Peptides against a protein of PDB entry 6O8C. Designs and how they scored, part 79

Target 1, 262 residues: chain A of PDB entry 6O8C
Amino acid sequence: VGLRYEKISLPKIHPRYDLDGDASMAKAVTGVVCYACRTASTLLLYQELMRKGVRWLVELVKDDYNETVHKKTEVVITLDFCIRNIEKTVKVYEKLMKVNLEAAELGEISDIHTKLLRLSSSQGTIESSLQDISSRLSPGGLLADTWAHQEGTHPRDRNVEKLQVLLNCITEIYYQFKKDKAERRLAYNEEQIHKFDKQKLYYHATKAMSHFSEECVRKYEAFKDKSEEWMRKMLHLRKQLLSLTNQCFDIEEEVSKYQDYT

## One batch from the design tools (peptide; made by RFdiffusion4, then SolubleMPNN)

Design b2_p16_3_s1 (from b2_p16_3, 7 letters changed)
Fold by OpenDDE base, seed 5:
Parts: C-alpha cells; sequence; structure tokens
Structure b2_p16_3_s1 (fold): chain B 262 residues (1-262), chain A 16 residues (1-16)
C-alpha cells in the first residue's frame, strides 16, 4: 500500500516587518520544513526496504521455479517408465491372444496405455508454461527488477541531507527572530538584517518545499506505483507455479495407480 | 507381471 503522508504547505509570509509575526512565521516554516525532512527520510527508508524485498522475492520465485521444474522432470521420467512397462505388457498379451489364451485384461491394459499417453501429452503444456515463466523471470523479462534501481529516490541522491541543510539555515533564522522579538525594537542596522534574513528564510523554505515535492514525493509515488504493479505480477506468477506443481502431483498420482501393471 | 506372462508364453511354445 505504501506510506501515508500529509500534504504540507508553507504558511503565508507577509512582507511587512513585524517582529512578533516574523518569529511566529519562522516557527511555522521551521515546522513545515522539518516535517518535510522527516517525511523524505521515511519515504527513502520505505523504498530501500522495498528494494530489498523485491530482491528477496525474485530469489524466492526463482527457487519455486526450479523446484517446479525438478518435479516436472521427475514426473516425466516416472511416466515414461510406466508407459514402457505397459507397452511391454500389451505386447505380451497380444501374443497370448494368438495362442488362444485368456486375454480379458488386454482391453484394460490398452485403455491404461491410452490414458498414459494422454498424460504424457499434457506434459508439453506444462513445459511450455514453465518456459514462459522462465522468460518472464529472465533479466530482460517482464518481471525484471530493473525498475527498482531506476525508480524512486536513493540514498545517493542526498535528498534528506539537502533538505536538512536548508532546515538548518531556516532554524538559525528562526532562533534569531526569537531573539529579535525579545528585543521588542531593533536598531536600524539590525532591522535591515532582519529583513534580509526574512528573505533568506523565504528562499530556503521555497527551495526546500520545491525539492521535497519534485524530488522526494513525486519520485516516491512513481516508485510506489511501479512496485504495486510488479508485485501483483509476481504474486500471480507464484500462483501459476503452484498450479503447475499441483498438476505434476496429480499426474504422478494417476501414474502411481498403474504401476502395479508391470 | 510382464515377466511372468513371458515365462508362461515361453512354456507354451515349448510344449507345441
Amino acid sequence: as target 1 above (262 residues)
Amino acid sequence: LAEELLKQLSEEFKVK
């Protein structure tokens, strides 16, 4: 499903010089950007965990595939052996009929032979299905995990760190504005610095929010969508493998009924 | 089963 996050927006920044208002505004901005930093970190962590999960699932499904292939091979061998034995038996009974011996069982054995041949023919369908699955699991296949490395945000992007730097700058200005507020009135030079810092705060805040939205949130959403799509396909594939395995077991069970006719 | 049948068949051919 993915992580939930709240839509955040910067508070209104008034151009008017007001020590009380500016301190309050700066506090609010600090809070918003702080939330963005935390959210970005959480979103990154989620994606990294999902990437690990994707790799794990790929290996799991490959193992399932190999097991299914092994089972199919086993069944084919068993079935072929049974067919050969039944064919020998059929030939013997046919010869016995030529000497006017009882051959009441010949019809039954012949029917068994026919059934076994049908089972053998079904193996081709299983094989084809396995080949399809194999192709999908291949590096260039439909279920390749290359998207997990391409989509979303990565630690190497340094998004959290970039946001943190901006947050630090904003926080510094906020603390200064708290001090300015405590002074109640600033000298001319200090007032000019305050006004300048307010502009800086706005710049940093807008930069942070833009970066958060464009580089963190947007890419996360893209990753999430891709992951959900991929996961559905992988789960479906696992179900297909299970179905094929069960078909092999069913065939094996059927063959076992005829092993007494050797 | 097949082996037993073959044995019986062989015996029948020897008798004839």
Scores: peptide ipSAE 0.000, ipTM 0.222, DockQ to the pose 0.002
Fold by OpenDDE base, seed 3:
Structure b2_p16_3_s1 (fold): chain B 262 residues (1-262), chain A 16 residues (1-16)
Amino acid sequence: as target 1 above (262 residues)
Amino acid sequence: LAEELLKQLSEEFKVK
């Protein structure tokens, strides 16, 4: 899962002065660092898109939570109403029983009352679960998305731009080495410049690859790992919300069986 | 889910 990219490495740089070899090496280095720039850009884009997705998912789950809370509230109201009606009925039948009328039905109504009270007690568990979910989604909670803003690479880091600057320097040297190759032989001063530029090329290339590996790839991988963990937790939370919703429906269905007695 | 989300976001980004 995640973006697939090829592991890149710099070509071997030979210390020997060789115009043909140096031009070929410089071309290869340019290609590698160019790939690093493009890859860094792609990795950054992926993370930015994922951050948007994370925010979207948080809002979606909050909506699911609110819907569940609403459903729970409806069930509580319905259940409480049913309980009150059954209690009134029980009182009436108790009075009738004192005059030896309708005694056979009182036991059934009392049993219904007991069952409804048990259902009412289960609402406390649902409420506690909802409160737990709310706390996890709240700012500073375990499922807060603050990590998405902290982990990984960001546009403000200017990693792509930094790599591009190094690529430009490398490319310039490559073009010079291509010209040097065409000359077949350089004067002493030009040869010394070529050797110096070769060292510059090496430093730019190593700096680029180090920056790419440490600041782009490593941070991306950390972001990816955290995102996967967070996503698993969010999926589990959504399942919990669905379970709570289903429990509310089950209670509502059970209450509906007794509405004829109210 | 993450892959699907990324696919959707990628498509939206291409269109926008």
Scores: peptide ipSAE 0.019, ipTM 0.582, DockQ to the pose 0.010
Fold by OpenDDE base, seed 4:
Structure b2_p16_3_s1 (fold): chain B 262 residues (1-262), chain A 16 residues (1-16)
Amino acid sequence: as target 1 above (262 residues)
Amino acid sequence: LAEELLKQLSEEFKVK
């Protein structure tokens, strides 16, 4: 999971004054920094979409949780009602046994009562699991989505715009170097300007690549890693909720067998 | 929807 980008590096910049070489170098640098700008933009977009996806998934899981809680509550009410009725029946049969009436059915009813109590115990386990899930989803919990807002790059960082400014400066120098190349020879003053521009190009390029690596790529990778970890945990939690839901249905089905109270 | 958008973006990025 995650976007794959190519590792880019600046070409070697030779200190020697060479109009053809400098134009070629400047072209290559322009290409590299241009790629960095586009990549930074794509990485930012990906993170923004992931943040939306995270919020969506959180709401989905919360809905699943609420549905599970609702189902559990319904089953508990039904189960408790059934238990109360069986307990009343047990008391009646116990009284009948005291007058030497048929006690054969008492054993069966008592067995049903025991089974219902086991189901009630299972309900307690489900409740505990739901409480654990609730705690994990709560603010400050292990599955909180606060990381999605904190980690990575953000539009407010203006990283793409900063890189674009540097790219513009580099591109301007590149176009000048193309002109210089076309002149074949420069006057002394123009030659000195060319040399200074070459230094400026190097400075801008280095700054761009440093910014790209440290502020765009590094932060993106951190975001990606946290996203993957969080996603695995969320998927596991959803599976847990599904399991709990199924357990509730299983309890409901079993209780339905004893609704005749015999 | 978000998952599909992420998938599309991932594919677009891989092809570049």
Scores: peptide ipSAE 0.020, ipTM 0.594, DockQ to the pose 0.012
Fold by OpenDDE base, seed 1:
Structure b2_p16_3_s1 (fold): chain B 262 residues (1-262), chain A 16 residues (1-16)
Amino acid sequence: as target 1 above (262 residues)
Amino acid sequence: LAEELLKQLSEEFKVK
């Protein structure tokens, strides 16, 4: 269910000036923010793919609905035709009895008529169920896919690009700290620059991680939760449509038993 | 079936 990712945190940043420690810390920070960039990109891709999948599934379910409606209509026509034919038969037998002609089969035909009328009454329930499904699939319905466009992160948010900019700044400082480490000792001016860059690195890293957590991960999780809920409802709806289709087939099969009386 | 029954009924009335 959704993409799995590891929760990441920034390494401890020591305030003490230490060329070896600062280079190691900067490397670790670079790694963490790099992971955040990659993860943000992957999470975005997942959401975009899911949005496409949602649209696809909506169309699929609409097709299923239309097929079910078509089948129901066909069965209703067939059933009504059969009922009319049986009613004619009943009328003929009743007329024969009025002229003192024995019709032992009248009871059987009347029973068939009663059964067909019961089947016809069930069509109202199927119609009501289809109407409910239609309302749920309609714009503004309970199964509307508008959430997919609202929830989560989008390419237009430029979250990955923003993180990448911060990563570039951090990486630049990291490479400088590698050089500083190689010098073993810095002159006063270079030491002051190093300390200033360490502060910059901290701010960039903090900004990156905050952005990642608040604008990428949190929104992704909200999207994931909504998508899972919606997907369960859609799958259940498809099962309902299948059930209604099967009911139509059952009625059609039952009606076919009485076609000899037409 | 209904058509056949109607035919039979029609024949019965013709004979009477």
Scores: peptide ipSAE 0.000, ipTM 0.227, DockQ to the pose 0.002

Design b2_p16_3_s2 (from b2_p16_3, 9 letters changed)
Fold by OpenDDE base, seed 1:
Structure b2_p16_3_s2 (fold): chain B 262 residues (1-262), chain A 16 residues (1-16)
Amino acid sequence: as target 1 above (262 residues)
Amino acid sequence: LADELLSSLSEEFKVE
């Protein structure tokens, strides 16, 4: 799970003036920073997609919750209706018992009544569970998605653009070093410029790598960890909802067996 | 069932 990227490091920059070596080094640096730019872009894209996914999943689970609540309500109504009917039946049989009739039947109906009352009691547990789920999904709840907006990198951070600017500077120096290499020998002034540019190259490269590591990779990893944890919790919650739904169906099925006594 | 039983009892009471 998550994006895999290769660990990158800058090549060693030697202080020695060497036109061939400096061109090769500059090429390598350009490649590394280019990779950092691409990776940063990919990491950003991943996070943006995940944020969309998080929002989607929240809505999905909320829909599941609402459906479960609806089903629970339906079952409660049906169960209560059945209980009332059974109670009426019990009263009728009790009157008949005054004449010593229907004793066995009364026992059976009374047992059914007891079972229905137990089922009714279980509704309280279901309700409590639903309330807990609602609380967790509510704003500020344990499953709030506020972390998705806080953690990680965002387009507004302009990280990719900042890295690209540094890459452009590095690339420019690289191209100059290629030209310098082709000249084989430089005049004194040009040699001094080359040396200064080499220092600039190092500065830009170091800045780019630091920015990449601290502002892109580190924040991405934090986002990834949070997302994985949150996702696991959400999936578990969804399973709980499914379980509650099944319990409602089970109760409904039991109640249906006794509807013939109405 | 309850309605049927109630009806039966009602009829019995009317006869008495």
Scores: peptide ipSAE 0.000, ipTM 0.249, DockQ to the pose 0.002; fails the geometry check
Fold by OpenDDE base, seed 2:
Structure b2_p16_3_s2 (fold): chain B 262 residues (1-262), chain A 16 residues (1-16)
Amino acid sequence: as target 1 above (262 residues)
Amino acid sequence: LADELLSSLSEEFKVE
């Protein structure tokens, strides 16, 4: 999971005045920074999509939770009803035992009662598990999605736009260097301008690459790592919910076996 | 798509 990108670096910038070399260098720098701009945009898009996905998944899991709680509640009601009916039957048989020996039947009913009580006790464990899940999903819980809004890069950071501005400056210098190359020789003043522009290009390029690395790539990687970790935990939680749901169904099925005795 | 895009961009702007 995640976007793959190549590590980019600026070409070596030689201080020597060389029209051909400078044009070639400027072209390369333009390419690198252009790549950085596009990559930053792609990384941002990925993060925005992931944020939407995170929100979606949270809602999905909450729905799963609510369904599980609902099922658990239904099972509890059914189980309690069955227990009450069995208890009534037990009382009747206990009274009859004073008059008639129906020990075998009473024993069977008593065993069923014991089993039902055990099933009822297991509901406490399910409830505890659901409460734990609820706490994890709650605001400030371990599975809160607040990180998605904090980590990574955001459109409001204007990173792509900032890089684009620098790219524009670099591109302008590149085109000038291309023209300079075509002239083969520059007058003194033009040569000095070329040298100054080369310094500007270096400045813009280094600024762009620093910004890209520190504000785009680094933050993206942090976001990616957090998202992977969070996603794993959320998927695990969904599995837990499914397990709890299945336990409820199992209990319901077991209870249904004893309904004929009530 | 994103990976493909990044790969394509990397190839397009490969600096020697």
Scores: peptide ipSAE 0.021, ipTM 0.647, DockQ to the pose 0.020
Fold by OpenDDE base, seed 5:
Structure b2_p16_3_s2 (fold): chain B 262 residues (1-262), chain A 16 residues (1-16)
Amino acid sequence: as target 1 above (262 residues)
Amino acid sequence: LADELLSSLSEEFKVE
């Protein structure tokens, strides 16, 4: 979902010279751009927090992966040892079979051997799955976190600072318009300055809102969408790792049943 | 999903 913010727009700026109206308009513009500055700051903080979270989650998933690999390795060692012992036992019983002894036991052990070989083949599938996961987590993989450094807004962009500069200019004009309003009537030269300042205010306000919309809000929305997509994929991957871990435990449990024959 | 992550991580990470 992400952060909620209000969609803001500039008030209409009328071309007509009106000291009362211009002061009121300037006040409203100041408020809107002030809100934009605060919102931009909040959106930036949100993204920075999410970037930290992304890095944290990557490390967590890597730890899960390593744990799964470790468990898989232990199971492979145990399974291989069990297979070797069963094979030795089979050879002994085959010799006894020549003397017409222990035929029933040989059959049972041979069946166990066959089952163990099937379990060994399943380990290959687990290995392939782990390799796939590793490739996805590797640099340049499908689950790489490079997007987190590319998408959205960053402190280095200095968007908040740029907006603050524009807000300062607008605020100065607003304060002047308050003074102009208090005068009720301006001399010709002062009136011309007021009109020019009104144009400047419009310019600064438009620039601020354009920057806010295009460089802050739009990029934030893109970051939010991409982060949600990536997060879903990462959670799915964690489920896959859990499944592989469970498969390893299942194999280990099955092998433990046959250790008494070794 | 992002909100849930943000809620969980806000306690662990400081944003300057």
Scores: peptide ipSAE 0.021, ipTM 0.614, DockQ to the pose 0.010
Fold by OpenDDE base, seed 3:
Structure b2_p16_3_s2 (fold): chain B 262 residues (1-262), chain A 16 residues (1-16)
Amino acid sequence: as target 1 above (262 residues)
Amino acid sequence: LADELLSSLSEEFKVE
């Protein structure tokens, strides 16, 4: 589901002074850190896109919720109207019975009335479910999207830029090592500089890889995991809404069967 | 149905 990336590691850095080896090593290090920079950028982009997706999904589910609430309200009105009509009918039949008039349908009408009242009672359960869903979607609710703004990496962290700075330093040293290699032999002072630069390269590379792993990859993975969990819950919620909607339709259909008795 | 019955009762007993 998440973005795939290759696991990277720094090449072995030998302490021995070797112009050919050092140039090759520096090249490899440059490549690895370059990959880290690109990967960090890609991971950041992915997270930003996911954040947009999260916001979109929240709005979608809110719309579904509103539609469900609307449908529920409609059904309640219809049901209540039907109940009132049936109650009037029941009263009429009761009056007829008092004057010894034929009321053969009284039992059937009374049964319908009872069934309608049960349906009306079920509306309370639907309402409660909707309220629960609303609370979960509300700010501070269990399905709030605040995590999307907190988890993972953000542009403001400037991780890519920080890595790029280190990459630039490493690249500079690599280019120098290429030149050193071409010289085949260095004077004492230049050799010492080379050794110092090698040490610098090591520190920059290590810093870059640590930053990449701890601040980019780790946080990304945490974000990914959180997003997957949240997404699953949201999809489930949406299914619940659909179920409630269907229940409303079922009630509406049932009520329609009894409208002929009003 | 209810309206019909009410109408019938009203007519028969002259009561609303």
Scores: peptide ipSAE 0.000, ipTM 0.248, DockQ to the pose 0.002

Design b2_p16_3_s3 (from b2_p16_3, 8 letters changed)
Fold by OpenDDE base, seed 1:
Structure b2_p16_3_s3 (fold): chain B 262 residues (1-262), chain A 16 residues (1-16)
Amino acid sequence: as target 1 above (262 residues)
Amino acid sequence: KAEELLSKLSEEFKVE
């Protein structure tokens, strides 16, 4: 789960003045920071897609919940109707017994009544479970998606743009170092500019890598961890809903066996 | 329905 990326580090920057070495180093730094920019963009995209997915999954689970509640309600109505009919039948047989009429079927009907009452009692457990699920899905519940808006990186953070600005500065210095290398030897003033630019390059590169690690990678990893945890809980909840639905179907099937007595 | 059938049977036994 999540995007895989390679850990990047800046190449060693040697303090000595070397036109060939400095050009090579600048090229390497440009490559690393370029990778950071692209990676930051990819990580941001992933998080935005995941946020959409989270919202979608919440709606899906809410639909599943509503369907389960609907099914449970139907079963309760059917079961209550069946119980009332069986109770009427029991009363009829009891009246027959009072007039010394043999009703061997009374025992069977009474047993059915007892079974139906047990099924009815199980509805309380199902209701309690549904209420728990509802509370978890509600705002402020354990499965709230507020974390998706808080954790991670966002387009408004402008991380990619900030990194791109630094990359542009680094790239400019790199191209200058290529020219310097081609000159083989620089005049004193140009040499001093080269040394100064090397310091700037180091500054920009360090700033870029720090920003990438602290504001992009770290926050992404936090988002990823939260998303994985939340996703596991949501999947488990869906399984619970399915179990409750199956229980409702089982009760409905059991009640259907006694329809001839209603 | 079972209730209706039982009611009819009950009436039949009363006549008997």
Scores: peptide ipSAE 0.000, ipTM 0.315, DockQ to the pose 0.002
Fold by OpenDDE base, seed 3:
Structure b2_p16_3_s3 (fold): chain B 262 residues (1-262), chain A 16 residues (1-16)
Amino acid sequence: as target 1 above (262 residues)
Amino acid sequence: KAEELLSKLSEEFKVE
């Protein structure tokens, strides 16, 4: 799961002054840092898209929650209405029983009343579960998406731009080394400049690779891991909501069996 | 693997 990328490393840089070797090395370094720039951009894009997805999923789950709450409320109203009607019926039959009529029917209705009261008590468990889910989805809750804004890399970090600046410096030196190679032999002053540029190339390259590894790759991996964990929890929560919804439907179905007695 | 990657990347840049 997640974006796949290749692990990159800098080529070995030899201290020996060699115009051909230095040009080849500079070419390879340019390629590696170029790949780092592109990879950093791709990793950033992935994270930004994932953040949008996370926000979308949160809203979706909130909608699911609201629907479940609505269904639960509907069932509670229906159940309470049924209970009240059964209670009225019980009172009527009790009066009839005083005149020695309908005793067997009264027993059946009383049993139904008891069953309905039991169903009513189960609503408390559903309510408690919904409250737990609400608390988890609330700001500061366990399933809050604040991590998505904190973890990983962001456009404001300007990592790609920073790497691009280093790449530009490296590329400039590479092109100079190509020219130096074409000269076959450099004058003393030009040779010294070449040696200094080689050192600069090394510093730019190492800086780029360190920045890429520490600020781009490492933070991306942290974001990825956090997102996977969060996603598993959200999936589980959705399953819980579905279960609660099904429980409401089951209760509604059970209540419907007794509506003929009201 | 690293050497192969470097070789591949190096080929993307033309040597004049």
Scores: peptide ipSAE 0.020, ipTM 0.590, DockQ to the pose 0.029
Fold by OpenDDE base, seed 4:
Structure b2_p16_3_s3 (fold): chain B 262 residues (1-262), chain A 16 residues (1-16)
Amino acid sequence: as target 1 above (262 residues)
Amino acid sequence: KAEELLSKLSEEFKVE
């Protein structure tokens, strides 16, 4: 999971004045910074998409939770009704047993009662599990999605735009160096300008690379790591909810078997 | 203009 990007580095700077070499170097630098811009944009897009995905998943899980709670409630009502009916029946048969009438059926009904009570106990466990899940999904809970809004890079940071500005400066110098190369020789003043531009180019490039690394890549990686961890936990939680739902259905099915005795 | 420039640059550097 996540975007793969290549590690980029600036080419080595040769201090020697060389029109051909400087043009080539400038071209390479332009390429590197251009790649950084594109990569930064891609990383940003990925994060934005992930944020949308996170929100979607949260809503999905909340819906699953609500459905599970609803089902659980339904089962509890049904189960309680059955238990009450069976308890009444047990009391009747106990009275009959005292007069030695229909004693053989009491054992079966008592067993059903015991089974229903066990099922009722399991509902308590389900309730506890649901409460735990609710707590985890609640604001401030372990599975809160607040990190998605805080971590990583955002459009408001304008990282791509900042890099683009630097790229533009670098590109201008590159084009000038290309022209300088075509001239083969420069006058003294032009040579000095070339040397200064070379320094500026590296300054811009260094700034771009630092910004890219520190503000784009680092933050992206942090976002990615958190997203992976969170996603794993959320998927596990969904599985838990599904399990609880299935347990409710199983209980309902089992209770239905005893409705004939009520 | 910036996007166009980036596109052109991208194409230029892919060839190398």
Scores: peptide ipSAE 0.020, ipTM 0.620, DockQ to the pose 0.027
Fold by OpenDDE base, seed 5:
Order: structure tokens, then sequence, then C-alpha cells
Structure b2_p16_3_s3 (fold): chain B 262 residues (1-262), chain A 16 residues (1-16)
């Protein structure tokens, strides 16, 4: 899970005035910052896609929850109906026993009644579990997706654009340094400009790399960690819902065995 | 089935 990227660092910038060296250095810096821009863009895209995925998964789990609740409700209705019918039957057989001594049939029906009541009690546990899940999925719940909007980098941060601006400045200086190199020798004033531009290059490059590391990479890693943790919890929740659904089906199947007595 | 029997018994023994 997550995107892999190469750790990058700026080349050493020598303070010495050297037209050949400065051009080479500027080229290398341009390459590094260019890579940072592309990487930042990729990291941003990944996070945006993950946010979409998170929203999708939330909706999916909510649907699963609703289906489980529906099934539970269906089973409760069926079970309650069956219980009521069995209770009526019990009353009839109790009266009949006074007349005809039908003890065996009454015993069987009474046992069924007891079993149904136990099943009814288990539904209470399912209900409690569903309520817990509902609370966890609620906006203020443990599995809220608010982190996805808070963590990481966002398009509104304009990190890629900021890096691109710095890259443009660096690239401009690089091209100038290529020209300077071609001249082999600069006039005094041009030499001074070159030296100033070299300082600017350093400033832009360091700013770019700092921004990349602190505002792009670090935040991305934090987002990645949060997303992995949240995803694990959500998947576990889905398994819980599936388990509850299966329990409902099991109860329904058990109840169906006794419908012939009603 | 059981419903018919239950109905007859309910009438005989006055069970609702």
Amino acid sequence: as target 1 above (262 residues)
Amino acid sequence: KAEELLSKLSEEFKVE
C-alpha cells in the first residue's frame, strides 16, 4: 500500500565561481527539483484517489449495515409471530390434557416454546451489536472519515504549483548559466549577476526541497499511515456485519423448523 | 393442518 518514491537530495553547491561547474550544478538542481514536482503531483493524486475510495467504502459499509438491520427486523417479526402461535397452541394443549391426557405433545410444544424464547434473547444481542456499529459509523464515531479531509495534502494547498514556480525560477537560471558557460568569460558586471543568480538558485532550491519534504512527503506519509489503520478497522467492521447477518439467517432457519407447529 | 386443528380445539375449549 502506498506509492514508492526515491529519496532525493540537492547536489553540493560550491561557493567558488566556475562557469562550467555552475552550469553543471544548475542542471543537476533542475533535475532534482523537477523530480520533486512530479513526485508531489503523484503523491497528491494518490491521496485524492484514496479519499474517493474512503467515501466509497463508507457508503458500502452503510449499505451493508442497512441490509443487516433489515434482515434482523424480518427475523424478529417472524420469530415473534411464531412465538405467539406456539403460545396459543400451548394453551390449547394444556386444556386438552385435562380431558385426554395428551402429555407427550404438550411437552414437545413447550420445549419448542422455550427454544424460541432463547432465540428471541439472542436477537437482543444482535441489536446491541448493531447499535454499536451504528455509533462507530456515525459522524462523531470512531470510524468517521474526517481524518481523510484533514490529513495529508490537498489540491487547495497548491503545493505542486508552488514547487512549479520555484522550478521555473531555477530553470531560468540554469539556462542563463548555460549561456554564461558558452561565453567562457564574463564581464565584471555579468559576473556579479551570475554570482547573485547562483545565490538565488540556492535559495529557490533549498526552499523547494524543504517544502517538498515537510509539506508534501511528511504529510503524505501521515495520510498513508492513517488510511491503512482506518482501512483495517473498516474491513473488520464489515466482517462483523457479515457475522451478524449470518446469525440472523441461522435464527431464521431454526424458526422455520417450528412453523409447521403453528 | 395445525391451524385447522387449532381452530377446532380453540372452539371446543374456548381458547382465543
Scores: peptide ipSAE 0.000, ipTM 0.310, DockQ to the pose 0.002

